# Ledger of designs, part 52: peptides against a protein of PDB entry 3V4O

Target 1, 234 residues: chain A of PDB entry 3V4O
Amino acid sequence: DQPLAKDKVALLIGNMNYREHPKLKAPLVDVYELTNLLRQLDFKVVSLLDLTEYEMRNAVDEFLLLLDKGVYGLLYYAGHGYENFGNSFMVPVDAPNPYRSENCLCVQNILKLMQEKETGLNVFLLDMCRKRNDYDDTIPILDALKVTANIVFGYATCQGAEAFEIQHSGLANGIFMKFLKDRLLEDKKITVLLDEVAEDMGKCHLTKGKQALEIRSSLSEKRALTDPIQGTEY

## One batch from the design tools (peptide; aimed at target 1 L24 A26 H80 D127)

Design b2_p25_8 (made by RFdiffusion4; failed a check: the pose's geometry)
Pose (drawn by RFdiffusion4):
Structure b2_p25_8 (pose): chain A 234 residues (1-234), chain P 25 residues (1-25)
Amino acid sequence: as target 1 above (234 residues)
Amino acid sequence: SSSSSSSSSSSSASSFYYSNQLTAR
């Protein structure tokens, strides 16, 4: 009755040195921090910075190859992003200005590929803005996803809003990781854990009225990032 | 000594100012 994971795998990307868009600073320390915490939780973690579109697609293909039946899969992205018609896109460092969906990675397409591997848990922590891209002409018409009841999204901000880091950030985490890092080691269902993070973030004066954590979940089973890996000793 | 103190105070003020500002991702 203790939920188990076949394996725990994560892909972390922090994009900062944009060629044609404002540069960011905090993704480096955010990625460094989550890497350490997830390793403490026995995840196999690939952590990468300043990825071009090509590198991002390759990184996600490698991550998909590590996924199989019953595996917990987690993707964390810190950098520029946008959201059109409910679909979230991650923007690579080589994105032109302006850019369209073909220059970016669609998170929903990644989720579809993860479900094909029959993972036991799918977690997306998207630490990026979610405003529209006016230059993105295209429409989704993506296939409906299977009902796997094991999907959790932890958006650093609401749809049509911005996610933030501290100006001239130096050593500071961005807002989402500032609060996520204090809770991630808790032995609680990931949906509950993110909800406590949403409450902690609500006390932050800098972001009142302009950034709030949005949790979207269909996870029915009580699965946690601390769940033991099957066949190891707990 | 006076120039060094003035430079340290300007740096501290700038650090305080930017600690209350945000950059969108």

Design b2_p25_8_s1 (made by RFdiffusion4, then SolubleMPNN; from b2_p25_8, 22 letters changed; failed a check: the pose's geometry)
Amino acid sequence: DEEEEKKKKEEEKEKEELSKKLQAL

Design b2_p25_8_s2 (made by RFdiffusion4, then SolubleMPNN; from b2_p25_8, 21 letters changed; failed a check: the pose's geometry)
Amino acid sequence: DEEAARAAAEAAAKAEENSKKLQAL

Design b2_p25_8_s3 (made by RFdiffusion4, then SolubleMPNN; from b2_p25_8, 21 letters changed; failed a check: the pose's geometry)
Amino acid sequence: DEEKKKLEEELKKLLEELSKQLQAL

Design b2_p25_8_s4 (made by RFdiffusion4, then SolubleMPNN; from b2_p25_8, 22 letters changed; failed a check: the pose's geometry)
Amino acid sequence: DEEKRRKEEEEKKLEEELSKKLQAL

## One batch from the design tools (peptide; aimed at target 1 F164)

Design b2_p26_1 (made by RFdiffusion4)
Pose (drawn by RFdiffusion4):
Structure b2_p26_1 (pose): chain A 234 residues (1-234), chain P 26 residues (1-26)
Amino acid sequence: as target 1 above (234 residues)
Amino acid sequence: SWLALQSREALQSPEEKPKVYPEEFV
């Protein structure tokens, strides 16, 4: 009755040195921090910075190859992003200005590929803005996803809104990771853990009225990032 | 301390500039 993971795998990407868009600073320290915390939780973690579109597609293919039945899969992205018609896109460092959906990675397509591997848990922590891209002409009409009841999204901000880091950030985490880092080791269902992070973030004066954590979850089983890996000793 | 926010929003056009958020005492 203790929920188990076949394996725990994560892909972390932090994009900062944009060629044609404002540069960011905090993704480096955000990725460094989450890498350490997830390693403490026995995840196999690939952590990468400043990825072009080509490198981002390759990184996600490698991550998909590590996924199989019952595996917990987690993707964390810190950098520029946007959201059109409910679909979230991650923007690579080589994105032109303006850019469209073909220059970016669609998170929903990644989730579809993860479900095909029959993972036991799918977690997306998207630490990016979610405003429309006016130049993105295209429409989704993506296939409906299977009902796997094991999907959790932890958006650093609400749809149509911005996610933030501290100006001239230096050593400071961005807002989402500032609060996520203090809770991530808790032995609680990931949905509940993210809800506590949402409450902590609500006390932050800098972001009142402009950034709030949004949790979207269909996870029915009580799964946690601290769940033991099957066949190891707990 | 006085702090300000930087958005992780990308620009829409080459002519667009990033939005500057004012500083707040926290």

Design b2_p26_1_s1 (made by RFdiffusion4, then SolubleMPNN; from b2_p26_1, 10 letters changed)
Fold by OpenDDE base, seed 3:
Structure b2_p26_1_s1 (fold): chain B 234 residues (1-234), chain A 26 residues (1-26)
Amino acid sequence: as target 1 above (234 residues)
Amino acid sequence: MKLALQSFAPLQSKDEKPEVYPEQEV
């Protein structure tokens, strides 16, 4: 039986022009290319660049309002970030130097809110560094997640490692998007698709020992980004 | 052509030079 989505909604955020941190280049191209691909997959896509803390929080709130029972939700982030105690933090462009958790958006908090919407699938694609922020000693007490078995994390890099962009001809892709874009339209379970992306990245001698994709999932059903929206079955 | 890698690390030094690698087929 073909899995169905009630709807498909994606929020893409690319932060590049930081006020107090090094500027990036790849998020512009990466957000653009991913937007075009997800639209071909019938996602409703909201793509935003260079968001302040206030704007990021508002964008996430609006994204959550579009989610409901059986909806596929995808959050993509490209920019500065860090990971403390298993929690991923996205850094707004107006974050101070140094920044702390109260200046950033916690991905796991967003996941909790998505679970409350009874979504059909929750996909997080995080193209950011995952090093510990030594300037932030806050131990977040997060509410326990529900057992929904519909969660997929695609981390552009390993825990405690860095993500990279290629600098060769002006604007270029991040390493993660370079490989993801070649397979994103394939009709495969999302975890299988990401595994193939991981293999492609692993064959690149440029990134060997520098960057590797990490897949973290609890997905009990064969869900794919290509799954038809209810009422459009073929 | 040579390719350079730039880290997304937020605390990266502004003066840090990217690592350069030979162009390779992917």
Scores: peptide ipSAE 0.183, ipTM 0.633, DockQ to the pose 0.470
OpenDDE base, seeds 1, 2, 4, 5: peptide ipSAE 0.092, 0.028, 0.017, 0.025; ipTM 0.616, 0.506, 0.442, 0.514; seed 2 fails the geometry check

Design b2_p26_1_s2 (made by RFdiffusion4, then SolubleMPNN; from b2_p26_1, 12 letters changed)
Fold by OpenDDE base, seed 2:
Structure b2_p26_1_s2 (fold): chain B 234 residues (1-234), chain A 26 residues (1-26)
Amino acid sequence: as target 1 above (234 residues)
Amino acid sequence: ELLGLQSFAPLQSKDEKPEVYPKQLV
């Protein structure tokens, strides 16, 4: 017996046209390609580009409304970000310079809310930098997470490190998506899949000594993105 | 903005040497 999803819902956010920060290029392509892949996996996908703080918060709220008991929830973010004290912050395009936590969306807070929905799987794919933001000295007081054993983080880079995108004359992927897209459709436990992506990245000369995938998980079941939706099995 | 209602064809990588830039903290 393989695990079943009650439903599968994904929110993809790609921020590139920042007002007060360097513009990015890869999120455009990355979101489009990931959208296509997740649709092939029967995810209901909402993909949004260049969100303000207000829009990002609304998008997350709408995403949460689609979550329920047993639902697979996937949040992908590509853009600027930072990590303070193990908390990941996604930076909206209208964030000030410098930005602080109150200007950004805390991923761990989203996770907390997803847990309240009793989701079957919570996957976060964060294609952002994880460097410390010295302009934000706030230590967030986060509520304790439930022990749900259904959480997977795929960080495009190591703690304290930067995430990179490939720039060509035309459009190109971020480093993370370059490798993720080749394996995303594989019928494997999500942590195993990501581990293989990590190995692929590790063999790339472009990222050697620059970027490495980090997987953080508490996943007690063999959950895969390929898991069928309940009632739709053949 | 888009909704995941339409499929996008995957983009092919070009055979040019890529440059890597950080999504760095400002």
Scores: peptide ipSAE 0.045, ipTM 0.555, DockQ to the pose 0.034
OpenDDE base, seeds 1, 3, 4, 5: peptide ipSAE 0.037, 0.017, 0.031, 0.031; ipTM 0.572, 0.502, 0.550, 0.551

Design b2_p26_1_s3 (made by RFdiffusion4, then SolubleMPNN; from b2_p26_1, 10 letters changed)
Fold by OpenDDE base, seed 5:
Structure b2_p26_1_s3 (fold): chain B 234 residues (1-234), chain A 26 residues (1-26)
Amino acid sequence: as target 1 above (234 residues)
Amino acid sequence: MELALQSYAPLQSKEEKPEVYPSMEV
């Protein structure tokens, strides 16, 4: 009846203190709040801030080691990023200016590796820009993805668009997390939940015409972040 | 409370400036 997760594991990365790029503020708060929410959902959460390329690669490797058949994997990233040819690149804090794909982590490569683990659900929440990086002419050759029908991307913004944070005298959320946090605990199929977040974001006057959530999914089952872990008593 | 939006777009050149939208009263 109800889908079960073998386990639930999340890696949260918030990059804000860039060396060669504008510093951000929201990733600190966003990672913190998301950590607390995902823990309430019985996720095993690894939360990391201000990772270098080396540290990001290591964090992803360690995350992948926690994944196995039927495990729910969630990757959240907040920071600078770009998208070239449909491939999303997360920018480490020590990335040069300009940066290239060789300096960054490709999300689709991570997805491929998650598929090899036969995960039950793969969720990517990418709070980063999706503008093309004109300084990177590399066309990545990615291995073909498997047909697993268990993939959900929540992009904080549309293709070719920018993601934003709220600048205020105090700490504030990024726009995506501002709305996501209000619904994340709801017992709904993850794509339905994200649709509601998209609607909430769409009602905000600050973001109209500037930022809109994009959901990309291949999810054939009613999987939710609230799905119980197999063998746990509730 | 005055709010403004700051883009996550990185500076890829020395001439690039952060995109900051006008502040709004909340």
Scores: peptide ipSAE 0.244, ipTM 0.628, DockQ to the pose 0.758
OpenDDE base, seeds 1, 2, 3, 4: peptide ipSAE 0.221, 0.242, 0.210, 0.235; ipTM 0.612, 0.628, 0.600, 0.620; seeds 1, 3 fail the geometry check

Design b2_p26_1_s4 (made by RFdiffusion4, then SolubleMPNN; from b2_p26_1, 11 letters changed)
Fold by OpenDDE base, seed 2:
Structure b2_p26_1_s4 (fold): chain B 234 residues (1-234), chain A 26 residues (1-26)
Amino acid sequence: as target 1 above (234 residues)
Amino acid sequence: MELGLQSFAPLQSKDEKPKVYPKMEV
């Protein structure tokens, strides 16, 4: 029997016009293209660009309100970020320089809240750097996660590494989205899909030795982004 | 801002060697 989603909801955030940090370009195109793809997969998609800390927190809160038992939740983020002690921090456009965890949104905290909603699937696609932020020495005390076996992280890069975007005179994708978009519509277990994306990225001469996709998952079921919404099966 | 229905310029030709930049301060 094919797994079913009660509903499918995605929050896409692309931060590029930072006030105190280098501006990016790819998040605009990446969020747009991913929006179109996820809509083809019957996701309810909220796509936002250039969010302040306040706006990001509100967006996450609103996103969480759409989650419920059996709902597929997907969070995509493209922008600046860092990783300290295995915790991923998304950087709002109004973050100070240097930023600290208190200025940023912790992905693992969002995951904790998603688990409380008893979601059917939690997917995080994080197109951000994962380098240590030396200006933030805080060790966050996070609540223990529940054992839900429905979690997938797709990191655009490996731990301690940078994520890159392609900059041309015109608009172009980030490296992660460049490869992700080609496979996102495939009817495959999400971890298998991401593994194929990782292989495709690995063949790219532009990022050889610079960026590699990392998949972190605790997914005990064959869940796919293509899974039909309950009551809409043909 | 909320991303509504927008038309973006077509992606630049694949024939150019792309420059890759990190999504963080270097």
Scores: peptide ipSAE 0.046, ipTM 0.567, DockQ to the pose 0.037
OpenDDE base, seeds 1, 3, 4, 5: peptide ipSAE 0.037, 0.031, 0.026, 0.035; ipTM 0.554, 0.523, 0.494, 0.553; seed 5 fails the geometry check

Design b2_p26_2 (made by RFdiffusion4; failed a check: the pose's geometry)
Pose (drawn by RFdiffusion4):
Structure b2_p26_2 (pose): chain A 234 residues (1-234), chain P 26 residues (1-26)
Amino acid sequence: as target 1 above (234 residues)
Amino acid sequence: SELEERYQEHVEENKDTPPSNELTAR
């Protein structure tokens, strides 16, 4: 009755040095922090910075190869992003200005590939803005996803809104990680844990009225990032 | 590791960065 994971795998990407878009600073320290915390939770973690489109597609293919039946899979992205018609896109450092969906990675397509591997848990922590891209002409018409009841999204912000880090950030985490880092080790269902992070973030004066954590979850089973790996000793 | 090297280089360059009450959108 203790939920178990076949394995725990994560891919973390922080993009900062954009060629044609404002540069960011905090993704480095955000990725460094989450890498340490997830390693403490026995995840196998690949952590990468400043990825071009080509490197981002390769990183996600490697991550998909590590996924199999019953595996917990987690993707964290910190950098520029956008959202058109409910689909979230991650923007690589080589994105032109303006850019369209073909220059970017669609997070829903990644989720579809993860479901094909029959993972036991799918977690997306998207630490990026979610405004429309006016230059993105295209339409989704993506296939409906299977009902696997094991998907959790922790968006650093609401649809049509911005996610933030501190100006001239230096050593400070961005807003999402500032609060996520204090809760991530808790032995609670990931949905509940993210809800406590949403409450902590609501006390932050800098972001009132302009950034709020959004949880989207269909996870029915009580799964946590602290769940033991099957066949190891707990 | 590459991430550790990048982090330590960034910490050394930015350890004296003053705090700010302003925000940068991602």

Design b2_p26_2_s1 (made by RFdiffusion4, then SolubleMPNN; from b2_p26_2, 8 letters changed; failed a check: the pose's geometry)
Amino acid sequence: SELEKRYEEHKEKNKNTPPSNKLQAL

Design b2_p26_2_s2 (made by RFdiffusion4, then SolubleMPNN; from b2_p26_2, 9 letters changed; failed a check: the pose's geometry)
Amino acid sequence: SELEKRYKEHEEKNKDTPASDKLQAL

Design b2_p26_2_s3 (made by RFdiffusion4, then SolubleMPNN; from b2_p26_2, 9 letters changed; failed a check: the pose's geometry)
Amino acid sequence: SELEKRYEEHKEKNKNTPPSDKLQAL

Design b2_p26_2_s4 (made by RFdiffusion4, then SolubleMPNN; from b2_p26_2, 8 letters changed; failed a check: the pose's geometry)
Amino acid sequence: SELEERYEKHKEENKNTPPSDKLQAL

Design b2_p26_3 (made by RFdiffusion4)
Pose (drawn by RFdiffusion4):
Structure b2_p26_3 (pose): chain A 234 residues (1-234), chain P 26 residues (1-26)
Amino acid sequence: as target 1 above (234 residues)
Amino acid sequence: EEEEVEEIWEEAEEKGDEGLQSRYSS
């Protein structure tokens, strides 16, 4: 009755040095922090910075190969992003200005590929803005996903809104990780854990009225990032 | 290092909205 994971795998990407878009600072320290915390939770973690589109597609293919039946899969992205018609896109460091969906990675397509591997848990922590891209002409018409009841999204911000880090950030985490880092080790269902992070973030004066954590979840089973790996000793 | 992070946060609170950097691509 203790939910178990076949394995725990994560892919973390922080993009900062954009060629044609404002540069960011905090993704480095955000990725460094989450890597440490997830390693403490026995995840196998691949952590990468300043990825071009090509490198981002390769990183996600490698991550998909590590996924199999019953595996907990987690993807964290810190950097520029956008959202058109409910679909979230991650923007690589080589994105032209302006850019369209073909220059970017669609998170929903990644989730579809993860479900094909029959993972036991799918977690996306998207630490990026979610405003429309006016230059993105295209339409989704993506296939409906299977109902796997094991998907959790922790968006650093609401749809049509911005996610933030501290100006000239230096050593400071961005807003989402400032609050996520204090809770991530808790032995609670990931949905509940993210809800506590949403409450903590609500006390932050800098972001009132402009950034709020959004949880979207269909996870029915009580799964946590602290769940033991099957066949190891707990 | 912890004191430097606290100072950064205090300076950001004094600046208000100007203390924030968006991860928006514009």

Design b2_p26_3_s1 (made by RFdiffusion4, then SolubleMPNN; from b2_p26_3, 13 letters changed)
Fold by OpenDDE base, seed 5:
Structure b2_p26_3_s1 (fold): chain B 234 residues (1-234), chain A 26 residues (1-26)
Amino acid sequence: as target 1 above (234 residues)
Amino acid sequence: KEEEIEKLYEEALKLGDKGLQSFSPE
């Protein structure tokens, strides 16, 4: 029998209109496209744009309230970000310049909280840069993660590298989303799906040598975004 | 929509690096 999800919940955040940082454009379209795709996969989707720190924290709190044992949780973020000491930080639109970890949301902390909910699958799709923030020398003290073997990180770019969007005449699309959307509906183990996306992205001449998808996973079961919800007949 | 994105990609290819915007705050 194929794996079942108790429910499927996704939080999508796209930050563009930063107050003290360069504005982005692609997150608007990217969030929209991903929202439509995930809804086709029977995800309950909350999509939010241009969140302040306070709003982001509230959104995460509400997202966590929807998680429970066996629930598939997916967090997508598109915006400014950085990575220090293996920890990913999402930057709110009202973050100061320069920003520090206290101004941002740590993805690994969210993962820890998701694990406490005993979720069936935790997927993080992070469309942000992963360069170190030299203005933040804080070493975060994170709670130990559980060994749940149900974690998948899809980084739009590799460690220390940048993520890009293409833009022309007011239209924009993230490189990651451009290739992800072509595969997202496929009935495949999520890590296999992302591996195919990585290969597709690898053929992109624009970002060759600049951006490469990284998959970090601990997934012991064949979990797919297409997995049916328990109690639902397909 | 998809056609527009594909067109955007084609135009970006013509522009090269000028068609890219980094998500970096720099």
Scores: peptide ipSAE 0.285, ipTM 0.797, DockQ to the pose 0.763
OpenDDE base, seeds 1, 2, 3, 4: peptide ipSAE 0.285, 0.280, 0.260, 0.047; ipTM 0.800, 0.795, 0.780, 0.515; seed 4 fails the geometry check

Design b2_p26_3_s2 (made by RFdiffusion4, then SolubleMPNN; from b2_p26_3, 14 letters changed)
Fold by OpenDDE base, seed 3:
Structure b2_p26_3_s2 (fold): chain B 234 residues (1-234), chain A 26 residues (1-26)
Amino acid sequence: as target 1 above (234 residues)
Amino acid sequence: DEEKIKKLYEEAEKLGDKGLQSFSPE
């Protein structure tokens, strides 16, 4: 039988204009392009730019409340970030320099909350740095994803080189979005789709050895972003 | 739940030009 989504909801966050950190450009273009693609996939999309800590926490909290039984959810973040001993953090635009975990949103905490939901599919995509923050001594909490959570976590990062933008289709995208946008509309299991994106990134001479996509999944069913919403005839 | 999504949209509206929103085409 064709898998069905009860509903499709997405929250996209792009942070660029940091107060105390280098400004970014790619998140703006990437959020806009991803918004348009997800709309074509019948997602209800909320896209937010340049969020403070308070605004980010509120947005994420409200999004998590949408993740009801059978719902397809997608959370995307592009901006500054860091990783310490397995804990990843999204950096709000008003974060101080140096920032600490108290100023940021912990990815693992969000994932923990997601796995408590009975979603049909839950996708969390991160496009941020994974560099260590020597000014943060937060003790890591590493919980494994629950098998029944239907969560797919994608982590796109730059390793060993500065991030650079590639123009594609008249837009200057981040590297991850450049490859993701070419496949996002395909009717494939989401993990297969992301694996193909990872392969594309690895084959490209411009990104080979510079950009990588890490995929973690507890998805045991064939679920695709193209799956129809319940009550809709395709 | 239309009420839940409405809250998120309201948050986006409060952010003005920083917030973009769209309902499903269908």
Scores: peptide ipSAE 0.271, ipTM 0.816, DockQ to the pose 0.021
OpenDDE base, seeds 1, 2, 4, 5: peptide ipSAE 0.040, 0.048, 0.032, 0.048; ipTM 0.566, 0.514, 0.546, 0.579; seed 5 fails the geometry check

Design b2_p26_3_s3 (made by RFdiffusion4, then SolubleMPNN; from b2_p26_3, 14 letters changed)
Fold by OpenDDE base, seed 1:
Structure b2_p26_3_s3 (fold): chain B 234 residues (1-234), chain A 26 residues (1-26)
Amino acid sequence: as target 1 above (234 residues)
Amino acid sequence: SKEEIEQLYKEAEKLGDAGLQSFSPT
């Protein structure tokens, strides 16, 4: 039987204009492109750019309020980030230099809160670097995650590596988004879809040996972004 | 546009590493 979503909600965050860190360019276009695609998939999409720590926390809180039992939740982030001890941290535009975990948003904490909502699917698409932050030696003690078997992480790069954008003549595009957008509308299990994106990206000569898509999932059901919403007839 | 992005990649390929910007803060 075709899996059904009770609803589909996405929060997209693109941070570019950092105060104390190098500016990025691609997140603007990448968020826009992904917004249009997810809307075609009947997602309710909130897209935000250049968020401070306060604004990011508020956006996540509002996003969580839209989640409920059986709802598909998707979080996309493009910007500066780091990974310490398997925890992913999104960096707000007003983060200090150097920044620490208390200045950033931990993705795994968000996942925990999403699990509490009994969502049908939790998808994280993280277009950020995953290098260790040497200025933060804090080991966050996170509560154990529940076994919900509905989690998918799409990392734009592998652990300890960097994510890249291309820039030329005023144009910019994230490498991850370039390949993701070509397949996002396909009616396939999300992990299968991302695997195909990984193969496509692997053919990119520019980032060969520098950036590779990593998929981390615990998804026991054939869930797709194309899954219809309950009560809708197509 | 899609064509502009494809052209962007072609030009970036010519530039090599100079055409890439890392999302790393440092």
Scores: peptide ipSAE 0.291, ipTM 0.810, DockQ to the pose 0.755
OpenDDE base, seeds 2, 3, 4, 5: peptide ipSAE 0.259, 0.268, 0.271, 0.283; ipTM 0.773, 0.789, 0.791, 0.803

Design b2_p26_3_s4 (made by RFdiffusion4, then SolubleMPNN; from b2_p26_3, 15 letters changed)
Fold by OpenDDE base, seed 1:
Structure b2_p26_3_s4 (fold): chain B 234 residues (1-234), chain A 26 residues (1-26)
Amino acid sequence: as target 1 above (234 residues)
Amino acid sequence: DKEKIEKLYKEAEKLGDKGLQSYSPT
């Protein structure tokens, strides 16, 4: 049977103009490209750039309001980030230097809230670094996740490693997005699709030994971003 | 533009690490 989505909703965040940290450039283009692709896949897409902590939290809250039983939810983030003890933190543009977990948004907390909505699929595409933040000694105590078997993480890099963008002559591109965009429209299980992206990225000599895509998933069904929305006629 | 991106990568390869910007502020 063809899997069906009740609806498909995506929140895309690109942070570049940090106040207290190095500025980035690629998230602008990467968010734009991904927006166009996801719209072709009939996602309802909200794309936002350069969000403060307050704005990011509000955006996530609004995103969660669009989620419901059977809805496909996709969160994409491009910007500064870190990972402590397996928890991913997205860094707002107004984060202090140094930043701590209380200044950032924890992805796993968002996942917990998505699970409460009984979504059909939860996809996280995180184009950020995963190095430990030594200035944050907080050990997060997160609530236990439910077993929903519908979770997919696509990390732009592996644990403890960095994600990169390329900048030259006014052009910029995230390495993760370069390879993701070539396959995103394929009608394949999302984990299979990301695995192919990982192989493509692995051929990039520039980031060999520095950046590698990591897939973390608990997905028991053949779910694809191309899955049709219930009640729609094609 | 895909062609521009490919050109960008070729130029970045020439620059090596100087052509990369990390998404880590530290």
Scores: peptide ipSAE 0.373, ipTM 0.838, DockQ to the pose 0.722
OpenDDE base, seeds 2, 3, 4, 5: peptide ipSAE 0.359, 0.360, 0.071, 0.354; ipTM 0.815, 0.829, 0.585, 0.830; seeds 2, 4 fail the geometry check

